# Peptides against a protein of PDB entry 8BZL, part 77

Target 1, 228 residues: chain A of PDB entry 8BZL
Amino acid sequence: SYDRAITVFSPDGHLFQVEYAQEAVKKGSTAVGVRGRDIVVLGVEKKSVAKLQDERTVRKICALDDNVCMAFAGLTADARIVINRARVECQSHRLTVEDPVTVEYITRYIASLKQRYTQSNGRRPFGISALIVGFDFDGTPRLYQTDPSGTYHAWKANAIGRGAKSVREFLEKNYTDEAIETDDLTIKLVIKALLEVVQSGGKNIELAVMRRDQSLKILNPEEIEKYV
Target 2, 242 residues: chain B of PDB entry 8BZL
Amino acid sequence: SRRYDSRTTIFSPEGRLYQVEYAMEAIGHAGTCLGILANDGVLLAAERRNIHKLLDEVFFSEKIYKLNEDMACSVAGITSDANVLTNELRLIAQRYLLQYQEPIPCEQLVTALCDIKQAYTQFGGKRPFGVSLLYIGWDKHYGFQLYQSDPSGNYGGWKATCIGNNSAAAVSMLKQDYKEGEMTLKSALALAIKVLNKTMDVSKLSAEKVEIATLTRENGKTVIRVLKQKEVEQLIKKHEEE

## One batch from the design tools (peptide; aimed at target 1 A24 K60 A73, target 2 G15)

Design b1_p21_5_s2 (made by RFdiffusion4, then SolubleMPNN; from b1_p21_5, 11 letters changed)
Fold by OpenDDE base, seed 2:
Structure b1_p21_5_s2 (fold): chain B 228 residues (1-228), chain C 242 residues (1-242), chain A 21 residues (1-21)
Amino acid sequence: as target 1 above (228 residues)
Amino acid sequence: as target 2 above (242 residues)
Amino acid sequence: AEAEEEDRKKALEERIESLYQ
């Protein structure tokens, strides 16, 4: 049975299922990534956790390894699959190569996974974009973005999800060497960028910070309020 | 457009998975299931719709399934899909126990099934499972736990929640009456009856139409107990007297 | 009946929204 390829070219050369998966990403809350000098910062718009929901089970930022973390926008269940596959690859790399993955390596792995789901018969694309941040073993901070198509690029700063356009416009204007001169300024830049689209101020922001030779730190609400 | 209603779960132009949404809509017509987390236990309460006099007294709860010694679930949706998923949960839990010589953590069992559900939303020739589940459990990591999962393979932890018919109204009532940190299993049982009495389209709540299971810890062991009809009758009677 | 149907629609919408993060 020719299981019709779900993702096929239109007569005008469009991959509609990939484009529509990008629309699924726009339904996600905003995520922002910024590369500083010696810091990488992820900020996300907290979706209002329903009263009586356990906040522990609602995460948009996750560690892939000790040196790499990811924020996503789009389908939560799709994201879990990608995250789990990436974590397994990070561990496998440590076992086989005896070094942690580079941020580019794991981004390329995720991108290749996504691309295969755009080309494989009987599979729909992943409905997620991701911001992947971390440090390479040489201490270089990295930020990558990947989309449903499996494309990826390195960025100084970027945003994904519902408010991504407005946040990117803000970052294009405000991302300067001076604006990232210190760790605190870099964090402030992320918060200011998110506040362009987040209605309820600092209470609806989650921030993750990774510094050189340090583990991922999720900032508590009190720590975030110091930067607002 | 009907083209996106195809048997294969694909994105609409707006980035929607209509087959997943339709599965969730179908679950909205299923019998109500409640879960409530207490300090000293966790419970499931489910509407029993199929009371046929000719059904052999299925000693077993129709909607509440024991998964292992530390976990149970309730199901809202397509019964055949539910049977497949509950069997898979049992197999996953058993394989984990055999491999690691310890019970599977509650969230890991939930996520394992959710990955299966997600796969049925992404692979061609498959449809989403028309089933939502509530999971109750205990483990050494988080103690008593309540989870909900949907056809998408999404899940969340909850203090109290509802799936199936009139679930919105039930969740609203739970949000109003649930007292964090003060919820005993006794108060949770009373709350479950209160919510079911308002959300079930019945003139009078009867013990025959309600299944309740509790999960507690006794002497360092998990105890999963389905309440007897008489116990449920007493809970209903007590609610009617208040 | 209309109120119940509206509540059902709202609940469904909230659940659909919960699919995306």
Scores: peptide ipSAE 0.411, ipTM 0.811, DockQ to the pose 0.791
OpenDDE base, seeds 1, 3, 4, 5: peptide ipSAE 0.390, 0.355, 0.385, 0.072; ipTM 0.798, 0.761, 0.780, 0.579

Design b1_p21_5_s3 (made by RFdiffusion4, then SolubleMPNN; from b1_p21_5, 11 letters changed)
Fold by OpenDDE base, seed 1:
Structure b1_p21_5_s3 (fold): chain B 228 residues (1-228), chain C 242 residues (1-242), chain A 21 residues (1-21)
Amino acid sequence: as target 1 above (228 residues)
Amino acid sequence: as target 2 above (242 residues)
Amino acid sequence: DEAEERDREEALKARIESLYQ
């Protein structure tokens, strides 16, 4: 069966290992990204950190650079590899080009990395999707999504992981210019979107906010509760 | 579907890596290893299964390996895989020390090995390592640390955890008895004995069947010490009296 | 012991679930 091989085309033109890697993404907890006017927001479903686990080592949202952060869904170990490669590229770009990466540039780099793992003999695809958010040097907020195939697109709002369908359906209905008119409204939109799939309210949500000319801020539970 | 069991680096239709899961299952049958983080130190406790009187080399440690002056690990799983990974950890730590003239940070050593483990789940012609590790260490960044890694190349920091046989029961007991912020190394040692006594399928816990190492700081230096049999006997005796 | 086997299966399940975030 073609699905047992290294990533090869089926007779009907499918790349089964890429499709199955997308199923691995669906095993991940939900992540949502929303682009506001002068803000980008990532929200994730907190997987119940096991009692006695150090929360520092359990991160679904990470900085790639000062102006870019990423949330992922899928295989944790695969995500670490992608994150590390992206961080190295961000630093390399600063050294060689003397400017921070654009959000599109680093997304394209990650996408190209993923694509190579779909075409390289003896490698499986990465079992992760990512939401990549940040600001370009001109202050433009950006949101990109990439999948195991190495495809990527720019979004106003999107979701990945197990609850992504329901969250996307919510965002399609509720993402309006009015809903993102302010930073607070944009944050509220992300929380409301996550609450479609997250049980027990704001306690099970992690939020990351990046505002124009500001560093990534992870909101504490008390800050999140103010928006609920 | 069992049809994916024969290939090491492919996803199932459900997005599963069966060879990684099977490696984790194999580790579930290995001897128990515990790790407990305290305020004043960190410890590893491991089950000794193979006590053969004809073993010439009294390896001071069957399951606990010193990695460098600031780190040690314990292993649950395939012994040959464990030897390869522990050697690689030592090499990584040594190369870092030579390059930077300072000890490798604990988490960085763990991640370096985890990247290797991950690669063996993604590159063709490789199988996952049938090994989980507990790491104990000290560095200037985070102080005393305890990590766990699995065949997938996933890792996490822990206050207390268990790998190998009866690990679920051990973790449950640790969750019940571990007091955050109040754990001394002395209390951690007592807790380790308590958990091992309940999780090891032995009529009576004996010092010959238990290996314990502690990592402490003395005069600004890390001290890794494997407890002597007499010290372990005293801990067991104390537990039996409580 | 059926109880030990159940605990082992539950532990394995939890570990497998931990592979995904």
Scores: peptide ipSAE 0.379, ipTM 0.805, DockQ to the pose 0.819
OpenDDE base, seeds 2, 3, 4, 5: peptide ipSAE 0.309, 0.357, 0.375, 0.060; ipTM 0.726, 0.774, 0.794, 0.563; seed 2 fails the geometry check

Design b1_p21_5_s4 (made by RFdiffusion4, then SolubleMPNN; from b1_p21_5, 14 letters changed)
Fold by OpenDDE base, seed 2:
Structure b1_p21_5_s4 (fold): chain B 228 residues (1-228), chain C 242 residues (1-242), chain A 21 residues (1-21)
Amino acid sequence: as target 1 above (228 residues)
Amino acid sequence: as target 2 above (242 residues)
Amino acid sequence: SAAAEEDRKKALEAAVESLYQ
């Protein structure tokens, strides 16, 4: 049975399933990433967790390795598959190369995985975009974005999900060298950017911070309120 | 619209997976399953629909399945899909035990099945499983646990939740009556009966139509017990007296 | 029943919303 190609070109050269996967990303809550001088910050809009749901099981920000973390927007189950594959690759790289992955390396791995799901017969694209942040072994902070197409680029700052347009417009206006001069200013920039789309202030924001030679830190609500 | 509905799970123009949504719709027609986490245990309560006099009652449960010594699940949806998934859960748990000489952590078993479910939403020539599951378990990492998974391969941990028929009403009732930190297994059982009595389309709740399993810890061992009909009758009677 | 249909609709909407983060 010819497994009908799921992702095919339209007569005008569009990949409809990739475009529709991008619409799935827009159903996700907003995520923002900012590269500072010696810090990378991820911020996400907290989805209203049901009162009886365990918050531990609802995460939009995850570590891929000690030096790399990721936020996503779109299909939660698809994200879990990508995260697991990326984690395995990070560990495999440490075993085979004896060094941690560069942020670009793991981004390219994720992007290649996504791209293969756009060309493989009988596979739909992943319904996720991701912001991947971390530090290379030389101490350089990095921010990358990946889309359902498998395209990836390096960014100073970017946003994904429902409010991404408004957040990007804010970042385009407010991302300056002065605005990222300190770690605290960089964190404030992320919070201010999220507040363009998030209602009810810091209670609906999750922030992750990675500094040079430090592990991922998830800020508690009280720490976030200090920056608001 | 129809072209996106009839084939392999693909995205709609709006970024929706209609085959997953339709699987979830099918689950809404299934018998009610409820899970409640307590401080001293966790329970599953399920509606029993197929009461045929000629069914050999020897079946441990119609809707509740023991997975290993530390975990059980209940199922809402397509029975054949449920049988495949519950068998896979048992195999995963057994393989882990053989490999690591310790029981699989509860969340790892749930995630392993959820990865299978997700694959059936992404790979061609496959349809989503028409099944949602509630999982109860104990492990040394998190103690007593309750999870829910859906056809998408999404999952979450819960204090209390419901799947199947009238699940939205049941969840609303659970949100009203569940007291975090104060829930005993005894109070959880009473709450389960209260919710089932209101959500089942029956004039009177009967013990023959309800299956309840509890998971507790006794002397450092997990005990999974299906309540006897008489025990369920006593719970129903107590609820009617309140 | 109309009530059962409304419940299914509400449950489905909540479930569909949970698919996306």
Scores: peptide ipSAE 0.475, ipTM 0.828, DockQ to the pose 0.837
OpenDDE base, seeds 1, 3, 4, 5: peptide ipSAE 0.444, 0.433, 0.443, 0.451; ipTM 0.807, 0.799, 0.809, 0.810

Design b1_p21_6 (made by RFdiffusion4)
Pose (drawn by RFdiffusion4):
Structure b1_p21_6 (pose): chain A 225 residues (1-47, 50-199, 201-228), chain B 238 residues (1-200, 205-242), chain P 21 residues (1-21); non-standard residues A62 YCM
Amino acid sequence: SYDRAITVFSPDGHLFQVEYAQEAVKKGSTAVGVRGRDIVVLGVEKKAKLQDERTVRKICALDDNVCMAFAGLTADARIVINRARVECQSHRLTVEDPVTVEYITRYIASLKQRYTQSNGRRPFGISALIVGFDFDGTPRLYQTDPSGTYHAWKANAIGRGAKSVREFLEKNYTDEAIETDDLTIKLVIKALLEVVQGGKNIELAVMRRDQSLKILNPEEIEKYV
Amino acid sequence: SRRYDSRTTIFSPEGRLYQVEYAMEAIGHAGTCLGILANDGVLLAAERRNIHKLLDEVFFSEKIYKLNEDMACSVAGITSDANVLTNELRLIAQRYLLQYQEPIPCEQLVTALCDIKQAYTQFGGKRPFGVSLLYIGWDKHYGFQLYQSDPSGNYGGWKATCIGNNSAAAVSMLKQDYKEGEMTLKSALALAIKVLNKTMLSAEKVEIATLTRENGKTVIRVLKQKEVEQLIKKHEEE
Amino acid sequence: SPPLTPEQKEALEEAIEAMYD
């Protein structure tokens, strides 16, 4: 089989294929995640008439208690999502507990890292925001990128214009903003309206403590706008 | 040998996949192919690229392929690659029927093939398939459906779409004329002739298939030349 | 290879954008 080293070091210690994978992420639609007190919210920018909205969604459930949003190559994302879904079931089988948000994040990150050091393969061209709750009810938000690095965040953005949205969230992520569920959803819509020039072209989803993923209707989003 | 390896599965500096993009260029030079969803069925309209006089026409169709009892598809791009992929689609549909004893839902069949296409872009060092496919079908979950896939493995559901030559012009005509939720098969057939009239008119130059439900059973039929010649006459009056 | 027409360029650009969007 094909064994060419695709990800290699360059002078100065750069891994060019990873950096190029990060450029693919910037070409992706904006995704925003905010961790609230008892709620986590994901929002994504949408690119069209005659298209079935159900089929092209950027927010996916990995397990009953874990879901994710992504930016970058949509085909690479389907592969990572299905790999994570299989791992969530393997964990329930072996430990008899649902996966912690951190566990599945670590798994997705290590999968991505393997694709930066394996022969015959290019890196995954996606970043992911992963949200959910732990057994003790603690809300979580993690980010993964193509290098395999992962971190926890109070709020974050990935994809096109992520730097601008991040700077908005830094100034606006306060206790007042995450005091209630309505204000937590509102902060995500405001963060997206910063780069979407829009309001009717946004998808949003909410996850509450042990209540599973709820995707908001267009009519419910129009009320906030 | 590293010297002769064209490295078909790497990123460009901008995060682009050049072989995928070049494959999409090949599809843009293929015969026009469009699909339209309606309340009582789905249809595929395709430009025949085999319009030579000395051709025999031995099959019921040239560009439209039955995948299983409830599904059909059409292709744009490299014909040989399309043969490999359509054979694989039939195998996936049969594997699902064997396992679950029920027909494969349409989206599950598209996802399964797209995973194969995505793998060719990430590992193996091979050129990707130069094929875009339109899928039409019916399942107990979502009823009548239309899907499109491209060489990278991406797919989407559409009420109407077009692939191949002059597809951008065709998508424009569809946005203007397609009445969302009010289309019947007869009106969708009229719109298909209208669209092919601009982007290309003769019955020998076109191929039309319809998918409908009759007595709880799916019917996939290629329209005879007589029916196509009558549809062309009905439009010229407009 | 022959050149792309305007309509073909438009359709290609939209397809490439869809890889990310």

Design b1_p21_6_s1 (made by RFdiffusion4, then SolubleMPNN; from b1_p21_6, 8 letters changed)
Fold by OpenDDE base, seed 2:
Structure b1_p21_6_s1 (fold): chain B 228 residues (1-228), chain C 242 residues (1-242), chain A 21 residues (1-21)
Amino acid sequence: as target 1 above (228 residues)
Amino acid sequence: as target 2 above (242 residues)
Amino acid sequence: SPPLTPDQQEALAERIASLYE
């Protein structure tokens, strides 16, 4: 049976399934990424964990490798597939090249994976966007974004998900060299950006920080409140 | 809307996967399954709907399946889909054991199946599985565990949860009565009966309509036990006397 | 199958919402 092409061009040149996958991303909670001078910060809107749910199993920010982490917006199950594939690639790269991946490399890998799912017969696009942050081996902080189409770009700061528009507008106004002069200021910028769309303050924010030559640190609620 | 409903799982203009949503809706009509995590064990309680007198009583639990020595699951949804998924779970667990000479961690087994479920939502020529599962297990990493998975391939860990018919009401009751850190298996069993009695919309809960399995640790070994009808009757009786 | 009650529909809606993070 000819698996009907799921993702096809419209008469006006649109890939509707890709556009609709982008709408799925907008259903996700907001994620923000900011590149500082010697720090990268990811912040996500924490959806209220259902009472009786184990918080351990609810994570929007994950490590891909020691030097790379990712936040996503959109379909959780789709994200898991992408994360697993990315982790395998990171490990494979370490084994074959004997160096950790660059942030650009792993972003390109993820983007290529997504793109293939927009062109393969019988596959729908991934319903996720991702913010990928980390440090290259030379110590350069990086921030990349991917979308369902498989496009990717480097950013100083960006946001994805439901409140992304408002957060981006905030970042466009407030992202300055002075605003990221210190690690603490960079963290504050992320928190302030998220507070544009998050009503209940620091309790509904999850923050991850990666500093140069340091592992990913997820801030506890008390640490977040210090910046609010 | 109809154009997107009849084909392979694709996104709607609003970014919805209707086939997944419809599968979840179908599960909402299935018999109720409960899971409760206690300090000293974990349990599954499931509604038994198909009581046919001609069914050979030898039939194992209709809704509860042993996966390996350390894990069991309950199913809400399409029986044929459930059989396929439970078989896959057993195979995955067995392959892991053979490869690593240790039992598969609970969450790894759950995620392995969830990846399969997710694939059936993304690849053409496939439909989502019309099944939600509750998993109970023990491993050396996290001890007693309870997980829930849905047709999307999403999963979560829970202290207590419910799938199937009247799951909302059940979850509400669980939220009210579940005491974190103080839940014994005995109290969990009592809570399960209480919740089932209210959610099954039957005038009287009977042991014939309820399946209960417990997972405990005895002498450093996992014990999975399906309660006998008499034991369930006693639990029901105790509830009626309270 | 009987139609879902309003409470059941709400529960379903919550579960559907949980698909997106």
Scores: peptide ipSAE 0.418, ipTM 0.812, DockQ to the pose 0.786
OpenDDE base, seeds 1, 3, 4, 5: peptide ipSAE 0.388, 0.380, 0.385, 0.302; ipTM 0.787, 0.771, 0.781, 0.716; seed 4 fails the geometry check

Design b1_p21_6_s2 (made by RFdiffusion4, then SolubleMPNN; from b1_p21_6, 9 letters changed)
Fold by OpenDDE base, seed 4:
Structure b1_p21_6_s2 (fold): chain B 228 residues (1-228), chain C 242 residues (1-242), chain A 21 residues (1-21)
Amino acid sequence: as target 1 above (228 residues)
Amino acid sequence: as target 2 above (242 residues)
Amino acid sequence: RPPLTEDQRKALEEAISSLYE
């Protein structure tokens, strides 16, 4: 059956393993990204950390470099591989090119990596989508999404994971220039978007913000509650 | 679906990796291993199922492996897979030490192995390792640490956790009895015995059926010690008297 | 092998769920 073949097209042109990897992404908790004027914001639905688990080892948002961070949805172990490869590339780029990566560059790198895993019979696709945000060295905020196929696009706002559809619908209605006029409004937009799918309000939300010329900041629960 | 579980590295239509899930299920049938983090140390306790009279009791560790001077692990699952992975852990740790002239940080060692595990879930011609591991260690970054990893290559840090047979019941007991911030190694040992006594499918817990290792710091040095049978007997006796 | 108990099955399901974030 074509659905079992890693790299074989179905008669109708489907790559089933890629599509099924996308289903794996939908099993992940929701992540949302929004590009503001001078800010990029990632929000994620917190998965309930098991009692006695160390919270520091549970991360859906990670830095790839000083100017780039990523949220993912899907297979955690797969994500770690992608993250590590991306981090190495970011450092390599700094060493060889003497400049930080652009957000597009690192996204393309990740996308290319993913794509290669879709065309080898010896590899299954990565079961992750990612929202990649950051600032280019010129100060331009960027948001990209990549999926298991290796496709990537730039976005003003987007979401991935189990609640992505609802969040995207919200963003389509509410993402306006007015809604992102300030950093605070942009953050509020992300929170409101997540609240479409997250139960129990701000307690189950993790937010990361990156402002121009600033490092990634993970908001604490108290800071998040100020926006709710 | 049985149709999609025949190949090791494919997604099901629902986005599931059945071979990984089956490996995890297999581990559920393995002997119980538990880890408990204390303020002054960390411990592993493992069920010894293969009691053979011809085994040298003094040196035999069935499920607990020293990885380096600062780390040990316990395994649940396929023994052969466990041997491969524990050997790899040792090699990784030694390579790091050679390269950097300092011990590998605990989480970094765990991550390195988890990357290998993950690879065996993604690359064709490979099967997932049928092994979950508990790691105990000390490093200068985080002090005493406890980690768990599974066949997927996922891992997490824990204050206390359990893998293998009846792990759910064990975890429930740990959740109930673990006192965060107040856990001494002594109390952790007692808790380990309590949990094993209840979760092991044996009529009576005996020292011959339990392996316990502790990791402590003495004079700025990590000490990994496998408890002697007599020490385990005393712990069991104490539990029975309470 | 004996089948997993209901509790064991639930634990397994939770563990499997943990594979996805």
Scores: peptide ipSAE 0.446, ipTM 0.816, DockQ to the pose 0.805
OpenDDE base, seeds 1, 2, 3, 5: peptide ipSAE 0.437, 0.320, 0.404, 0.332; ipTM 0.818, 0.712, 0.765, 0.722

Design b1_p21_6_s3 (made by RFdiffusion4, then SolubleMPNN; from b1_p21_6, 12 letters changed)
Fold by OpenDDE base, seed 4:
Structure b1_p21_6_s3 (fold): chain B 228 residues (1-228), chain C 242 residues (1-242), chain A 21 residues (1-21)
Amino acid sequence: as target 1 above (228 residues)
Amino acid sequence: as target 2 above (242 residues)
Amino acid sequence: RPPLTADQQKALQARIDSLYQ
């Protein structure tokens, strides 16, 4: 019975709708984030775009601001809502505070938004997790994760979506200071991590790279292949 | 599964939104709508199922709706939901025009409606709209465009797509016959007739059962035209002769 | 309503799968 209640705790303290929203995240394709020294990298498993679909409209990685980007796993429509609200907040912050958001700030905003959707009987949780990466104004690279519950944590590296467990296990073994010593090595680490779950190599990977004081760059397939 | 069917805005244990899935299933029973993007235009073709002899002939378009001067849509699903959503699209487009003194970009209009659709999947006391839409349009940013949206509030751009009954077969045919970069509006119209002829559950395709609208650019203006029955008849006849 | 054909079910499933990224 409690599994149907949006905001009611089970007798054992479970919020089933939040847990089930996490299951929705697992239906999403894998995304990985890695924080390097002076780089942040997002990698995603490309979902097979249907023949005749415009690839432009299929995005798993998006900019929230010039200094922040996000990858998500789970419900696409839910993600759009979160992304749009985050973008508005980033712009609002620039207008009101006259500085770009910190990665932590926007992560906290997103997390708070998600959390509020777990406390209202009139709202289901968002069926998405997100990896949020970017640079603070001081040039510090950041990686955060948010889940449907509205929790958030800072990470050195993490993964979300269907292959997240395998990717995390890989990262736990292979994330070293040596493995992120250079930007190229950091990118290679992301690719190698994704290759644990992605078939057909670089063709099914999308990579976004943000270097210090640089804009988000989406790597083309040819650029990705250089790292494979 | 049935245990979650009664609640509109909850996840299943597997992370599924059954009410959204059921809305999508309901749309699968609706009349076929297809869209095809060409180099020189974009078209919608829709099945007319409600041919009632007592319908006043004035219904030029039952399933194709002009949204503004630059966009039109077709609908598959619950008619009442369709009317609400098409009206909302018009309102959004007009509000944008009033605010910015420019036509709303096609994708922005689609997104605005999709956000509404999504909200109806997330908030209690609401049900998903039992409607999928195809949108055709032109804007200065991307030129001719074709979009599809579903009850979830998901959308995508397409070169060609189909919604409603037998949409799978239609999409398969479109994948086979659509020539990227070489598609003229004329060839797109022929393809539309070909696909409808094979995918509509009718013994013979007739102009009475098909609505077709084209969106073109003439002298720097968008022209949305619903084909006359005679024009559709000619297209059908041409297909029968090939 | 008649049940969806196998092909229609496959298409529906593909659309359902498209809800997630």
Scores: peptide ipSAE 0.431, ipTM 0.805, DockQ to the pose 0.800
OpenDDE base, seeds 1, 2, 3, 5: peptide ipSAE 0.427, 0.349, 0.389, 0.281; ipTM 0.808, 0.746, 0.775, 0.627

